# Peptides against a protein of PDB entry 3MAZ: the designs that were tried, part 96

Target 1, 99 residues: chain A of PDB entry 3MAZ
Amino acid sequence: VLNPMPACFYTVSRKEATEMLQKNPSLGNMILRPGSDSRNYSITIRQEIDIPRIKHYKVMSVGQNYTIELEKPVTLPNLFSVIDYFVKETRGNLRPFIC
Target 2, 99 residues: chain A of PDB entry 3MAZ as posed
Amino acid sequence: VLNPMPACFYTVSRKEATEMLQKNPSLGNMILRPGSDSRNYSITIRQEIDIPRIKHYKVMSVGQNYTIELEKPVTLPNLFSVIDYFVKETRGNLRPFIA

## One batch from the design tools (peptide; made by RFdiffusion4, then SolubleMPNN)

Design b2_p27_4_s4 (from b2_p27_4, 11 letters changed)
Fold by OpenDDE base, seed 1:
Structure b2_p27_4_s4 (fold): chain B 99 residues (1-99), chain A 27 residues (1-27)
Amino acid sequence: as target 1 above (99 residues)
Amino acid sequence: SEAEKYAIERALEILEKNPFEKPVELP
């Protein structure tokens, strides 16, 4: 059985996602959440290398794919690949928030 | 490893200086 959404997807606001990551950092530091538009999403991360830092990234639906809004945009075929990108790019520093 | 540490640091630098979501209130 293939789940339609990554395990770190939650129907929460930007504010709520920030609070979740702050309250339980041991459960992970990356959340996928709905964007303002139905087909778009956002990723909230909480990095704690020196001090805690919150960042938010837009994940825009483009055709059948998804584009991460970066200085050099990255287009991927599905949301699982989006999560994988953040995990692999940071060599595991970012981990999906699982509760 | 040292190589992994370097890769993480580089990736974090890229993420830190990339555009991020503007403040938006979502229900």
Scores: peptide ipSAE 0.052, ipTM 0.593, DockQ to the pose 0.036
Fold by OpenDDE base, seed 2:
Structure b2_p27_4_s4 (fold): chain B 99 residues (1-99), chain A 27 residues (1-27)
Amino acid sequence: as target 1 above (99 residues)
Amino acid sequence: SEAEKYAIERALEILEKNPFEKPVELP
């Protein structure tokens, strides 16, 4: 039995995620998606402050936790926490894409 | 790149340190 996934999780490719964010920016600007490995994930964001910027981040399964691949990795207990981290650290600039 | 990842972390740290500032664009 699989645990529920965050609402902004979609089984989409990098390209599809980009298109989703571009097409409906009012619905949010952050998508969680499968990585190249079924156990890993990626986050795609689209910030639109001065110009639109698409960025991608790796979220790696490490034991029972998840690590956001940054210079200083951030490890969190679940994918919901990963989403919350991005929302919190950007003071709401990033919002999960909900459609 | 690792440089980009570092810049992202720095941006996030800045946002955390200054909660009343408008969010900066992530590099």
Scores: peptide ipSAE 0.029, ipTM 0.570, DockQ to the pose 0.152
Fold by OpenDDE base, seed 4:
Order: C-alpha cells, then structure tokens, then sequence
Structure b2_p27_4_s4 (fold): chain B 99 residues (1-99), chain A 27 residues (1-27)
C-alpha cells in the first residue's frame, strides 16, 4: 500500500509545473512531481523576489530515504520531510502549491 | 553541474537569512 503523498505532489511534467506556478502564484510556489526516471522525483519552485525565477531540484530515492541532489546532499526519511526542508530552509518563503 | 549545485545551496542559504534578497545566479 502506497503511503499518502504531500499535498503539493502532482503528476505533471517540468513544463506543466512551471505553467501552474506562473498562472496561480497565490496558491503557492513549490511543486513536487515525478522524475524522468523510476522512483525519483523533482521539485520545481518559482521564486519572486526581484523577478520570477524557476528552479528545479532532483530528489533521488535511496533505499528507504530520499536525497536532494546538491553539492552537499541532504538525505531525508520521506517526501513530507523533503517538502518541510524546503519550507523551513527558506523560513517560509517557499510554500507548497495547493490547487 | 557541480557548480550549479553549489549555487543552489548558496541561494537557499541566502533565502534562509533574507527572503527578500536576490538569489545567487546559477552558473
């Protein structure tokens, strides 16, 4: 049985995620989506500080955990923790997109 | 690239300290 997914998870492409965030910025600025490969995911964010900027992050399934692909990788126990990391790391600047 | 990953981490750190500051430009 599959565990529940974060509220900001959508089965959309990189392009679709970008469009969603651009069209409805008031609903949030962060989306979790399937990666191009199996059992992996991607995070798409839209930051609007100076000008709107779209960024993508790889979230790789590693055993029972997930690793955000950064120079210094961050490993977390589940996808909820991944979302929480982005929210907390940015002190609330990033918020899950709730459609 | 590794340079991009580094820039991303730096950008997140900047956002943590000041959510209104411009993010680091990605290589």
Amino acid sequence: as target 1 above (99 residues)
Amino acid sequence: SEAEKYAIERALEILEKNPFEKPVELP
Scores: peptide ipSAE 0.035, ipTM 0.527, DockQ to the pose 0.051
Fold by OpenDDE base, seed 3:
Structure b2_p27_4_s4 (fold): chain B 99 residues (1-99), chain A 27 residues (1-27)
Amino acid sequence: as target 1 above (99 residues)
Amino acid sequence: SEAEKYAIERALEILEKNPFEKPVELP
C-alpha cells in the first residue's frame, strides 16, 4: 500500500523526465520518478549554475525509510522528506517540478 | 550570505559524488 506522493512525482522514464525539465525550467528543476523496482525511485535534477547539467539519484526503499544513494548515504522517513532534503540542503537551488 | 553560499557549495559537492547512472526501467 502506497501513501500520497510528492507533487513532483511523475510516472515517467529517465528520458521523459530530462525532457520535461529542459523544456520548462521555470517550473522547477527536480523530478521524482519510478525506479526499476516498484518500491524504489529515482530523482532527476537539472541544475543551471554555469551550464545546464542533468544528474540522477537512486532512492532505495529500506524498511519503512528511504535512502538516497550517495557516497555518504542519507536515510529519511518518507519521500516528502527526501524532496525536502534536496530543497533545504541546497537552500532552494533545487525546486520540485510542478506542471 | 556567506553562510548560505557555503551551505550550497557543500550540498552541491555532496550531490556530485556518485550519481546514479544506470538506466531505470518503468514497470
Scores: peptide ipSAE 0.044, ipTM 0.588, DockQ to the pose 0.034

Design b2_p27_5_s1
Fold by OpenDDE base, seed 2:
Structure b2_p27_5_s1 (fold): chain B 99 residues (1-99), chain A 27 residues (1-27)
Amino acid sequence: as target 1 above (99 residues)
Amino acid sequence: DKKKLEEELKKREEKLKKELGQLALSG
């Protein structure tokens, strides 16, 4: 079976994503979820290096690619690459939430 | 040594956390 979405994708709201990450931090600290706009997404993370910090990022669907809304936007070919970017750029600090 | 390396890696992770955090959407 072909799964077109990353394993850490959940059809949840911003609030629900936050609660999921808070409730089960051992399962990961990064969730991909639907954005408020059609065909757009959001990334919710919960980092715990010093204190718990919740952050959200927009992932915009642009043509065949996806752009992460950052000071310097990052464009990637698919959502799997988006997840990989967050993992790689944080040197493994961020891990996809898998339950 | 191992301890020194771990502390250095922790510092790097903290730096990256702060950088990403500053770029995140407002709550």
Scores: peptide ipSAE 0.068, ipTM 0.586, DockQ to the pose 0.139
Fold by OpenDDE base, seed 5:
Structure b2_p27_5_s1 (fold): chain B 99 residues (1-99), chain A 27 residues (1-27)
Amino acid sequence: as target 1 above (99 residues)
Amino acid sequence: DKKKLEEELKKREEKLKKELGQLALSG
């Protein structure tokens, strides 16, 4: 079945995403969410190797593609590729939040 | 074992820092 959005996409606020990840860390540690009043998105992650750390990354819609706002920006063709990038580059440390 | 797993996870975290960077949304 083809889904229009990645499985870890939720229409939630920054605060709600943080709470979701904190309450159920076993379900994953990465959420994709909409930007406020925009076509853009944000990625919220929760890592707890030593202590819990929440970070938020901008995913900007640029033409037909998406650019992850990193120190070295990465442009990808779709949101599925954005999720894959976070998973692959961390060798599975980041996993999509699935509930 | 647990220690070995923690070391592996630490390596993955360090890789994230290097390749993704630490830039995050303000506010």
Scores: peptide ipSAE 0.090, ipTM 0.618, DockQ to the pose 0.120
Fold by OpenDDE base, seed 4:
Formats: structure tokens, sequence, C-alpha cells
Structure b2_p27_5_s1 (fold): chain B 99 residues (1-99), chain A 27 residues (1-27)
């Protein structure tokens, strides 16, 4: 079975995503969600490096690719690659939330 | 050696916070 969206994708709001990550940290600390009234997406994470921190990142649809809004933007071919980037760049600190 | 390793780990954590967290949306 091939899923068209990453396993950590949920059709939830920013608030709901935050609550999901806070309530069940053992299930992961990263979710992908729709952008508000747009074709774009957002990633919400909950890291616990020093203290629990909630952060949100924009993932903009650009042509057939996706760009993570960072100081140095990162463009990737699909949403699966976006998730992989967050996992690999943090060396496993970020893990997709699997509910 | 242990102190040096801990220092390196701390630097890596700070780097990750800077690279990803610095431009994240608030709230």
Amino acid sequence: as target 1 above (99 residues)
Amino acid sequence: DKKKLEEELKKREEKLKKELGQLALSG
C-alpha cells in the first residue's frame, strides 16, 4: 500500500496539532498539516532539547516542489522528502507523529 | 573526554535550534 501523504499528515489546525503533540509525546513530535485556506502546508514540532518548545514551519508549494521556509530555504520534490529532511537534519530528534 | 563530548553535544543542539527554530512561527 502506497499512501499519497506522509503518515504524520493530519487535517488539523495549529491548535489541535499542538495538543496532539503535548498529550502523546511518545508517539512522535512532528506533524504535517494543511495551511490555512491554501494549497500550502505547515509542520508543527515539539522538541525537548532543554524545555518543551512548540515551533511551526511553513512548507510552500512551488510548482511541483515544496520549499521549507527557512533563512536558507530548502526545496524538495515531495512531502515525503520534507519529512525526511526534518528527521535527518535533526539526526532523529524529530520523529513523525504516528497516531 | 566526557566533558568534551558533552560540550560537542551541546553545540550540536544549539546549532539545530538555530537552524530550524530561529525562523519558526511564534505561537
Scores: peptide ipSAE 0.077, ipTM 0.580, DockQ to the pose 0.163
Fold by OpenDDE base, seed 3:
Structure b2_p27_5_s1 (fold): chain B 99 residues (1-99), chain A 27 residues (1-27)
Amino acid sequence: as target 1 above (99 residues)
Amino acid sequence: DKKKLEEELKKREEKLKKELGQLALSG
């Protein structure tokens, strides 16, 4: 049983997420999606400063928390906090994709 | 100014790369 998910969560593949972000960049540039055949998740972002850049981050479910797979891993209490982390750390550069 | 905005955005991107890392993973 899963609790409510962030608004930018979509049950889409890596490819679909990329296409969504490319097609409507004005709606946001960050999507949370299911991991491959697992309880884990992935975050796809599309930044466009000079040229479009797509990146994917792994979010591992660990106990009751979630760990973002980064050079220096970050553990947070829930997926909402994960999204908030990406928004705050980039001072709003990353925004959840809302369609 | 647009140029100043771009510089700020670039700074934010660089901060992200430095603090979070540059790895892009498959999901």
Scores: peptide ipSAE 0.086, ipTM 0.617, DockQ to the pose 0.120

Design b2_p27_5_s2
Fold by OpenDDE base, seed 3:
Structure b2_p27_5_s2 (fold): chain B 99 residues (1-99), chain A 27 residues (1-27)
Amino acid sequence: as target 1 above (99 residues)
Amino acid sequence: EEEEERRRREEREKRLREELGQLALSG
């Protein structure tokens, strides 16, 4: 089966993504969602360090690549790589939300 | 050098962890 989008991609709003992550933390803590009125995307995460914290990051479509809008931006070839980056760079702390 | 690449990776990881603690971006 052809999978054009990462499994943690959901056509949900920022609010809905937050609720999903809060309700079922065992299913993962990272969601990819569409950006507002654009071809871009957003990543919503729920990390538990001292307390649960919700954060959002822009993933901008730039040419044939995607750039994660961080203090030091990271450009990757596709959305799968974007998800992989968040997972690997946090040593598995972030996991794609799969329901 | 493999050691250099390892250090670079660790630095990237550290930066991401630090950035994840910052304010969320709009969108």
Scores: peptide ipSAE 0.164, ipTM 0.663, DockQ to the pose 0.090
Fold by OpenDDE base, seed 2:
Structure b2_p27_5_s2 (fold): chain B 99 residues (1-99), chain A 27 residues (1-27)
Amino acid sequence: as target 1 above (99 residues)
Amino acid sequence: EEEEERRRREEREKRLREELGQLALSG
């Protein structure tokens, strides 16, 4: 089966995404969601090291690719690669939220 | 150079982990 979007993609707002991650941390700590009135997206993460911390990242559609707005931007070919990047580069600390 | 490219990749990965480690509570 061809999945058009990553499993952790949800059509939710920033606030709703935050609440989802807070409510069920065992299901994952990363959500992909639509950007505000745009073709772009956002990543919401919830890391719990010393205390729970929430942060949002912009994922901009650029041509046929996507750019993660980091200090040093990273461009990837698709949204699946975007999710994989967050998982891989954090050595598994970030995991897609699956409910 | 393979070694140099590997080092650059590792540095990018380190910077990402550090950036993600500086998360703050949502306002």
Scores: peptide ipSAE 0.153, ipTM 0.643, DockQ to the pose 0.075
Fold by OpenDDE base, seed 5:
Structure b2_p27_5_s2 (fold): chain B 99 residues (1-99), chain A 27 residues (1-27)
Amino acid sequence: as target 1 above (99 residues)
Amino acid sequence: EEEEERRRREEREKRLREELGQLALSG
């Protein structure tokens, strides 16, 4: 059975996502969450390079695709591809939060 | 063509990694 949403998707707020990532960094550092009162989504990440840093990215539903709101936007066919993009483009620095 | 395509891909990867790695305040 195909899951409609990535494993790191949680119906949580920005604040809750931040807390999840801070409390259990060993489980991953990337969460997909719903946008506020919309069909869109957001990605919350917690990177530990020098010090822990939290960032949020908008994932906008555009037609049948999704656009990651980056300096140079990237459009992908589905949310699984969005997660994969973050993982691959950071060479594994970002990992989906799985609990 | 393939060389240019590879270059473009590598540039996209670099840009994203740099963007994600930059300093940021928790939101």
Scores: peptide ipSAE 0.152, ipTM 0.645, DockQ to the pose 0.088
Fold by OpenDDE base, seed 4:
Structure b2_p27_5_s2 (fold): chain B 99 residues (1-99), chain A 27 residues (1-27)
Amino acid sequence: as target 1 above (99 residues)
Amino acid sequence: EEEEERRRREEREKRLREELGQLALSG
């Protein structure tokens, strides 16, 4: 089965994503979700370094690519690459939430 | 050596924090 969206994509709100990650941290700590009334997306993460921290990032659709809104923006060809970037950049600390 | 293990843990956490620090918050 070929999915058009990453496995950690859920049609949930910011609040719901936060609740999902807090409720079942063993299932992963990263969720991709739709942007508000747009073709864009957002990523919600729950990091546990010293204490649990929830953060959100914008993923903007730019042409046929996607740009992660960072101080130094990162443009990638697809959403799968976006997820991969977060995983690799954190050396596996971030893992897609799979339920 | 408990002190050494603590140090190693703190170093790992520091590196992770630095990596995540490169990510900018949305909103």
Scores: peptide ipSAE 0.099, ipTM 0.585, DockQ to the pose 0.210

Design b2_p27_5_s3
Fold by OpenDDE base, seed 2:
Structure b2_p27_5_s3 (fold): chain B 99 residues (1-99), chain A 27 residues (1-27)
Amino acid sequence: as target 1 above (99 residues)
Amino acid sequence: MEEEEEKRRKEREERLLRELGELAKSG
């Protein structure tokens, strides 16, 4: 079965994503959402290391790849890889929000 | 002893997460 978008992708706003993560933390803490009027996306996460913290990351569509906007940008071939990166780099602390 | 190991693990994880957060550009 072909899945065109990661399971944690939702066509929601920044606000809605935040609310989703806050309401059901057991379902995951990472959401991929569309950017504003573009091929870009955003990752919204809710970390709970010390206290709940919401953060947003820009995922820019560059050519056929995607670049996570970090001080040291990370370019990956697709959105699935982007999600994988967040999971792996946080040792599983971040998990795709599966509703 | 195991308690200390877990503590160290958590500290390492937190450092990594902080680095990611510090490098992140809000979007």
Scores: peptide ipSAE 0.159, ipTM 0.630, DockQ to the pose 0.147
Fold by OpenDDE base, seed 4:
Structure b2_p27_5_s3 (fold): chain B 99 residues (1-99), chain A 27 residues (1-27)
Amino acid sequence: as target 1 above (99 residues)
Amino acid sequence: MEEEEEKRRKEREERLLRELGELAKSG
């Protein structure tokens, strides 16, 4: 049995994620996607504060937790918490892409 | 007054976003 994934999880490449976010910005600006040949993931965001900017973040599977690869790494218990962290810390600027 | 408060809120949000981006490792 496969455990539930966040609604903004899509089995897409970095390029595809970028295209999805660019095509339908009204649906959200954050996608969770698989890492390359690993149990890890990546977050792709498209912000439009000043100009459109695409950024990618590594989400590393560490034991049963997940670590967001920041200068000061943040470890969370599950992928739902990872998404919530991005939403909360940006005070809603980042929103999960739901299509 | 309300406009100024909103301005300050946006500035705080943008600072957080910049910091998050600056602290992040690309992946």
Scores: peptide ipSAE 0.161, ipTM 0.636, DockQ to the pose 0.145
Fold by OpenDDE base, seed 1:
Formats: structure tokens, C-alpha cells, sequence
Structure b2_p27_5_s3 (fold): chain B 99 residues (1-99), chain A 27 residues (1-27)
């Protein structure tokens, strides 16, 4: 069966996502979650290069694509590509949280 | 020598991650 959502997608709040990443850092450090608006999403990450740092990013549904809200926005065809972008851009530092 | 190279690699990665974080808007 085809799953329309990435494995690191969870229907959790910002707070819950943070707690999940803190509790089990060995399972990954990136979560995709519902945004404040209907068809939008958010990415929560927990980097720990020097000290643990939590960051959140907006992922906006635009037409058939998704735009990561950066100073210079990045538009991708699907949520899987969004996750892939975060992984590849950080050369694997970010990994999807698989629970 | 190997330790120094790893240190440099880690620093490059840190700079990249910092840039991403600074450019992104909170969601």
C-alpha cells in the first residue's frame, strides 16, 4: 500500500514533537507535523552538534507543491521531497524520526 | 591529523546548519 505521508509524520503539537525528539534522540532528530492551518505543515528538528537546539520551519501547501518557508523559499513537489531536502542539505545530520 | 580533519568537517557542517536555521521562518 502506498503511504501518502513520510514516515516521520506525526499528528502532534510543537511541544509534543520537541518532547519526542528529546526523549529518543537515537531514533532521529526531525519530525513533520500538522501546521496551524488546514493543509500546511511544520518541521521540528533537534540539532546536537555542540548543544541541543530546537528549530521549527513552516511548510506551506501551494497548489500541488510545498514551499519551505525560508528567507529564500524552496518549492518541492511533495512532502517526501521536503524531508529529503532537509536530509541531503545537511549531509545526513538531520534524519527522520522513526518510532 | 585525522582528528583535525574531522574537526574541520564538523565545523563546515555546523556552518551549513546554522545558515539553514537562520534563513528559516518559525512554524
Amino acid sequence: as target 1 above (99 residues)
Amino acid sequence: MEEEEEKRRKEREERLLRELGELAKSG
Scores: peptide ipSAE 0.159, ipTM 0.635, DockQ to the pose 0.165
Fold by OpenDDE base, seed 3:
Structure b2_p27_5_s3 (fold): chain B 99 residues (1-99), chain A 27 residues (1-27)
Amino acid sequence: as target 1 above (99 residues)
Amino acid sequence: MEEEEEKRRKEREERLLRELGELAKSG
Protein backbone atom coordinates (compact mmCIF):
# COMPACT_ATOMS: atom_id res chain seq x y z
CA VAL B 1 0.00 0.00 0.00
CA LEU B 2 1.41 3.33 -1.09
CA ASN B 3 0.99 6.25 1.27
CA PRO B 4 2.27 9.82 1.27
CA MET B 5 4.33 9.26 4.42
CA PRO B 6 7.31 7.04 5.25
CA ALA B 7 6.44 3.69 6.82
CA CYS B 8 8.05 4.78 10.09
CA PHE B 9 5.70 7.74 10.45
CA TYR B 10 3.26 7.50 13.34
CA THR B 11 0.89 10.08 14.77
CA VAL B 12 2.32 9.72 18.25
CA SER B 13 3.75 11.98 20.93
CA ARG B 14 7.38 12.13 21.96
CA LYS B 15 6.61 9.95 24.96
CA GLU B 16 4.69 7.37 22.94
CA ALA B 17 7.47 7.16 20.35
CA THR B 18 10.01 6.51 23.08
CA GLU B 19 7.87 3.74 24.53
CA MET B 20 7.36 2.13 21.12
CA LEU B 21 11.09 1.99 20.47
CA GLN B 22 11.85 0.66 23.95
CA LYS B 23 9.27 -2.12 23.84
CA ASN B 24 10.09 -3.49 20.39
CA PRO B 25 13.72 -2.71 19.49
CA SER B 26 13.79 -5.54 16.94
CA LEU B 27 11.30 -3.64 14.75
CA GLY B 28 13.63 -0.67 14.27
CA ASN B 29 14.99 2.27 16.21
CA MET B 30 13.76 5.36 14.35
CA ILE B 31 10.32 7.00 14.30
CA LEU B 32 9.03 10.02 12.40
CA ARG B 33 6.25 11.89 14.20
CA PRO B 34 4.29 15.14 14.00
CA GLY B 35 5.92 18.26 15.31
CA SER B 36 4.16 20.81 17.48
CA ASP B 37 3.69 23.07 14.44
CA SER B 38 1.84 22.48 11.20
CA ARG B 39 3.92 20.83 8.46
CA ASN B 40 6.83 20.20 10.82
CA TYR B 41 8.02 16.88 12.17
CA SER B 42 10.38 15.26 14.64
CA ILE B 43 12.60 12.19 14.46
CA THR B 44 13.00 10.06 17.57
CA ILE B 45 15.77 7.48 17.71
CA ARG B 46 16.91 4.90 20.22
CA GLN B 47 20.55 3.84 20.05
CA GLU B 48 22.04 0.87 21.87
CA ILE B 49 25.76 1.14 21.22
CA ASP B 50 26.73 1.10 24.88
CA ILE B 51 23.54 1.92 26.75
CA PRO B 52 20.07 2.84 25.50
CA ARG B 53 20.00 6.47 24.41
CA ILE B 54 17.01 8.45 23.16
CA LYS B 55 17.46 11.48 20.93
CA HIS B 56 15.08 13.77 19.05
CA TYR B 57 15.63 15.89 15.95
CA LYS B 58 13.52 18.61 14.38
CA VAL B 59 12.56 18.32 10.72
CA MET B 60 11.25 21.63 9.45
CA SER B 61 9.22 22.20 6.32
CA VAL B 62 10.99 24.91 4.31
CA GLY B 63 9.44 25.78 0.99
CA GLN B 64 9.05 22.54 -0.92
CA ASN B 65 11.84 20.84 1.04
CA TYR B 66 12.61 19.66 4.56
CA THR B 67 15.50 20.71 6.75
CA ILE B 68 16.93 18.61 9.56
CA GLU B 69 17.79 21.10 12.27
CA LEU B 70 21.47 20.55 12.97
CA GLU B 71 24.29 23.01 13.60
CA LYS B 72 24.96 22.51 9.91
CA PRO B 73 21.42 22.02 8.57
CA VAL B 74 20.70 19.38 5.96
CA THR B 75 17.99 20.09 3.40
CA LEU B 76 16.27 17.29 1.51
CA PRO B 77 13.43 17.14 -1.04
CA ASN B 78 11.00 14.97 0.93
CA LEU B 79 10.46 12.98 4.11
CA PHE B 80 11.48 9.73 2.44
CA SER B 81 14.86 11.30 1.74
CA VAL B 82 15.07 12.44 5.35
CA ILE B 83 14.64 8.86 6.56
CA ASP B 84 17.14 7.63 3.99
CA TYR B 85 19.65 10.22 5.17
CA PHE B 86 19.50 9.00 8.76
CA VAL B 87 19.92 5.39 7.63
CA LYS B 88 22.84 6.04 5.28
CA GLU B 89 24.72 8.50 7.49
CA THR B 90 24.71 5.97 10.31
CA ARG B 91 25.69 3.13 7.95
CA GLY B 92 22.54 1.24 8.79
CA ASN B 93 22.71 1.67 12.55
CA LEU B 94 19.42 3.53 12.37
CA ARG B 95 16.53 1.60 10.86
CA PRO B 96 12.93 2.77 10.40
CA PHE B 97 10.53 1.35 12.98
CA ILE B 98 8.07 -0.88 11.15
CA CYS B 99 5.14 -2.45 13.00
CA MET A 1 42.03 -9.46 17.45
CA GLU A 2 38.32 -9.81 16.81
CA GLU A 3 37.48 -8.23 20.14
CA GLU A 4 39.70 -5.26 19.42
CA GLU A 5 38.25 -4.78 15.94
CA GLU A 6 34.71 -4.83 17.27
CA LYS A 7 35.64 -2.39 20.01
CA ARG A 8 37.10 0.05 17.51
CA ARG A 9 34.04 -0.27 15.28
CA LYS A 10 31.72 0.58 18.15
CA GLU A 11 33.90 3.52 19.14
CA ARG A 12 33.74 5.00 15.65
CA GLU A 13 29.99 4.51 15.56
CA GLU A 14 29.56 6.14 18.96
CA ARG A 15 31.62 9.16 17.92
CA LEU A 16 29.45 9.62 14.84
CA LEU A 17 26.21 9.39 16.79
CA ARG A 18 27.51 11.66 19.53
CA GLU A 19 28.44 14.29 16.98
CA LEU A 20 25.05 14.01 15.31
CA GLY A 21 23.33 14.38 18.65
CA GLU A 22 25.43 17.35 19.68
CA LEU A 23 24.74 19.17 16.42
CA ALA A 24 21.00 18.53 16.48
CA LYS A 25 18.35 20.70 18.05
CA SER A 26 15.95 18.78 20.26
CA GLY A 27 12.47 18.40 18.82
Scores: peptide ipSAE 0.152, ipTM 0.626, DockQ to the pose 0.163

Design b2_p27_5_s4
Fold by OpenDDE base, seed 1:
Structure b2_p27_5_s4 (fold): chain B 99 residues (1-99), chain A 27 residues (1-27)
Amino acid sequence: as target 1 above (99 residues)
Amino acid sequence: DEEEERRREEEREKRLLEELGELAKSG
């Protein structure tokens, strides 16, 4: 059966996600996690271009879709699509954290 | 109008991808 959530989804806090990415950067640099007491989610990434940089993005649940909260928010059909966009648009720079 | 809403959504999607593209460091 297909997994209901992306492989990089973990029920962890912002702090824990940061620690996970810092501890094992070779396993990936992107984590999807639950929002605080809501049906929303957050994406935590750790890019290492010049120096390690941690950033967080809100993924808001809107009906059966999800909206990434950026300067100009956009709605996507599912969480898998959200992860896919982060990967593809960064040309593989961002990779789902798999452990 | 559903057609108009669809078009607006597609445009927003394009903008999102463009912003995400800023994370693509090809140096």
Scores: peptide ipSAE 0.098, ipTM 0.596, DockQ to the pose 0.070
Fold by OpenDDE base, seed 5:
Structure b2_p27_5_s4 (fold): chain B 99 residues (1-99), chain A 27 residues (1-27)
Amino acid sequence: as target 1 above (99 residues)
Amino acid sequence: DEEEERRREEEREKRLLEELGELAKSG
């Protein structure tokens, strides 16, 4: 089947996403969720390097692409690419939350 | 042109990857 969204996408709020990651860290530590009343999205992560750290990132829809709101915003072709980069560049520290 | 656009795209990708990499290190 053709999935239009990454496997770690859930229609949950910021609070719910945080709780999901905290309750089941073994299932992953990264969630993609819809932005509040918008066509945009957000990424919620929970890294455990020294202590648990929760962070949220905006993923803005721009034309046919998506821009991650980082210090230096960068645009990617699709949401799958966004998830892939979060995983690869964190050397696997970040993994999509799959339940 | 195509060459310049390709270069700009690669630079954008590099910037993103570098920042995400630092995210992993600093937490």
Scores: peptide ipSAE 0.104, ipTM 0.605, DockQ to the pose 0.084
Fold by OpenDDE base, seed 2:
Structure b2_p27_5_s4 (fold): chain B 99 residues (1-99), chain A 27 residues (1-27)
Amino acid sequence: as target 1 above (99 residues)
Amino acid sequence: DEEEERRREEEREKRLLEELGELAKSG
């Protein structure tokens, strides 16, 4: 089966994403969601390194690629790669939210 | 020892996550 979007993609708002992650932390701590009125997306995460904290990252559609808005931007070929990046760079701390 | 190694690993992970957070532009 081929999914056009990552498993952790949900058509939810920032608020809804936050609530989802808070309600079921065992299901994962990372959600990909649509950006506001555009082809852009956002990543919402809930980390519990020291205390629970919610953070959001912009994922900008640029041409055929996607750029994670970081101080040092990271450009990747697709959204699956974006998710992979967050997982790998955090050594598994971030896991896609699978509802 | 193993406890010390675990501690070091946790510290490294924490720093990495903090760096990612610091570099991130909220959206």
Scores: peptide ipSAE 0.098, ipTM 0.608, DockQ to the pose 0.158
Fold by OpenDDE base, seed 3:
Structure b2_p27_5_s4 (fold): chain B 99 residues (1-99), chain A 27 residues (1-27)
Amino acid sequence: as target 1 above (99 residues)
Amino acid sequence: DEEEERRREEEREKRLLEELGELAKSG
């Protein structure tokens, strides 16, 4: 079955995403989830470089693209590219959560 | 030396993540 969404997308809340990442860190450390607004999303990550750290990023639907809300925004053509950006930019430190 | 290399790598990754975190709006 083809999924139009990245494999690390889950219809979960911010709290649930945090719990998922905490319980099974071996499955990945990055989740894509629905935002509070229509057609918007959030990325939740959990890093353990020194101590456990949870961070969230807004991914906004803008026209036919998606923009990661950073001080210097990054615009990408689709959600798959958004996930790829997080993986590549962190040199593989971030990995999509696959369960 | 091997331990030092590992520590340097971890610090690099830490700084990168912190930079992303500082630039990003919470969602």
Scores: peptide ipSAE 0.101, ipTM 0.606, DockQ to the pose 0.160

Design b2_p27_6_s1 (from b2_p27_6, 8 letters changed)
Fold by OpenDDE base, seed 3:
Structure b2_p27_6_s1 (fold): chain B 99 residues (1-99), chain A 27 residues (1-27)
Amino acid sequence: as target 1 above (99 residues)
Amino acid sequence: VTNEQQLIGTEEEEAKFPEEVKELFKE
């Protein structure tokens, strides 16, 4: 059976996602979660470049694709590609949270 | 590990991924 969602997808709130990342940083630092009341999603990350920083980014469903709300928006064909983008763009600094 | 929960539906203000952060990881 194939999973339709990335392994780091959890049906959690912004607050709960933050707590998950803070509690077990060794399991990863990136979570995909549902948006407020929409077909959209959010990415929560916890980076430790200088100090621990929590950030939340919009992933908007646009037609058949998904657009990451970056300064220069990036549109990708599926949520797996969205996760891959964050991993590759940060050269592995961001890793999917797996628990 | 976590169970599904009903999220309280208020629109969240999400940040944009800063380009400066992305540049820090490019070789």
Scores: peptide ipSAE 0.047, ipTM 0.564, DockQ to the pose 0.041; fails the geometry check
Fold by OpenDDE base, seed 2:
Structure b2_p27_6_s1 (fold): chain B 99 residues (1-99), chain A 27 residues (1-27)
Amino acid sequence: as target 1 above (99 residues)
Amino acid sequence: VTNEQQLIGTEEEEAKFPEEVKELFKE
């Protein structure tokens, strides 16, 4: 049985996540979704800094923690912390997609 | 709003979040 997931978690594909973010940008610009396999996840973001950019980041399940595949990997205790990390590190630029 | 899909993603290459990008959002 799955534990509670962040509100921005959706069981969608990479493509669908991209479409969701493009269709309703006012609802947020960050989605957490299932990874390609196993117990891993991916974060899809749509940022509009200079031009619209879609990027996907790996969130690897390691033991009871999660490691975000960043330039300098960050390990956090749960998926809620993962979402919080992206929000805080971008000082609010990234916001969880809530529909 | 969204249709639930099988709990599995599609094959993909995920990027890494560069430190430089994080710096862009600092005051």
Scores: peptide ipSAE 0.038, ipTM 0.487, DockQ to the pose 0.042
Fold by OpenDDE base, seed 1:
Structure b2_p27_6_s1 (fold): chain B 99 residues (1-99), chain A 27 residues (1-27)
Amino acid sequence: as target 1 above (99 residues)
Amino acid sequence: VTNEQQLIGTEEEEAKFPEEVKELFKE
């Protein structure tokens, strides 16, 4: 069985992703979705450190890799690694949204 | 599970993941 995309990938808009995370926070707080460009992606997160906060990050396709648009850009070999990066960097605070 | 939704328009670039945010998750 092919699994070319992370489990938290959904073909939804920014607005819909936000709503999904708000409605079912127990299912996770991170969604990977198509970006404005067909070859790019966006990650929407909903953190509740103090109050609920929604943020979006760009994941740009560069060659055969992906670059997360961070203060200091990070380039990774695939989208699975991108998800893993967000999980690890937040010590597990961010978890892929699975429904 | 969600239905496929057509993407309309462009997105504003949001705040990049700052070093200050990473610090909040350090134990």
Scores: peptide ipSAE 0.035, ipTM 0.486, DockQ to the pose 0.044
Fold by OpenDDE base, seed 5:
Structure b2_p27_6_s1 (fold): chain B 99 residues (1-99), chain A 27 residues (1-27)
Amino acid sequence: as target 1 above (99 residues)
Amino acid sequence: VTNEQQLIGTEEEEAKFPEEVKELFKE
């Protein structure tokens, strides 16, 4: 049985995630996707501050928690918290992509 | 709605979230 995943989780590649965000920016600018052949994940964002910028961040599964690969790593209890962190840290600039 | 995408090959190293962005949105 699959555990619930955030609404912005898609089983897509880095390239496809980028295309999704670029094609429909009004639907959100953050996607959670599977890591390459691992239990880890990646967050792809299309943040628009001055100009649109695509970035990909590692979300490592560590024990029963998840660590976001930030300059100063942040460990959270689940993927929903990971998404929430990105939303709150950017005061809503980042929003989960809902297609 | 999107269909499942089969991942091929390896991806480059993922970037780290810049501290500059975090600081900017905390203002």
Scores: peptide ipSAE 0.038, ipTM 0.497, DockQ to the pose 0.042

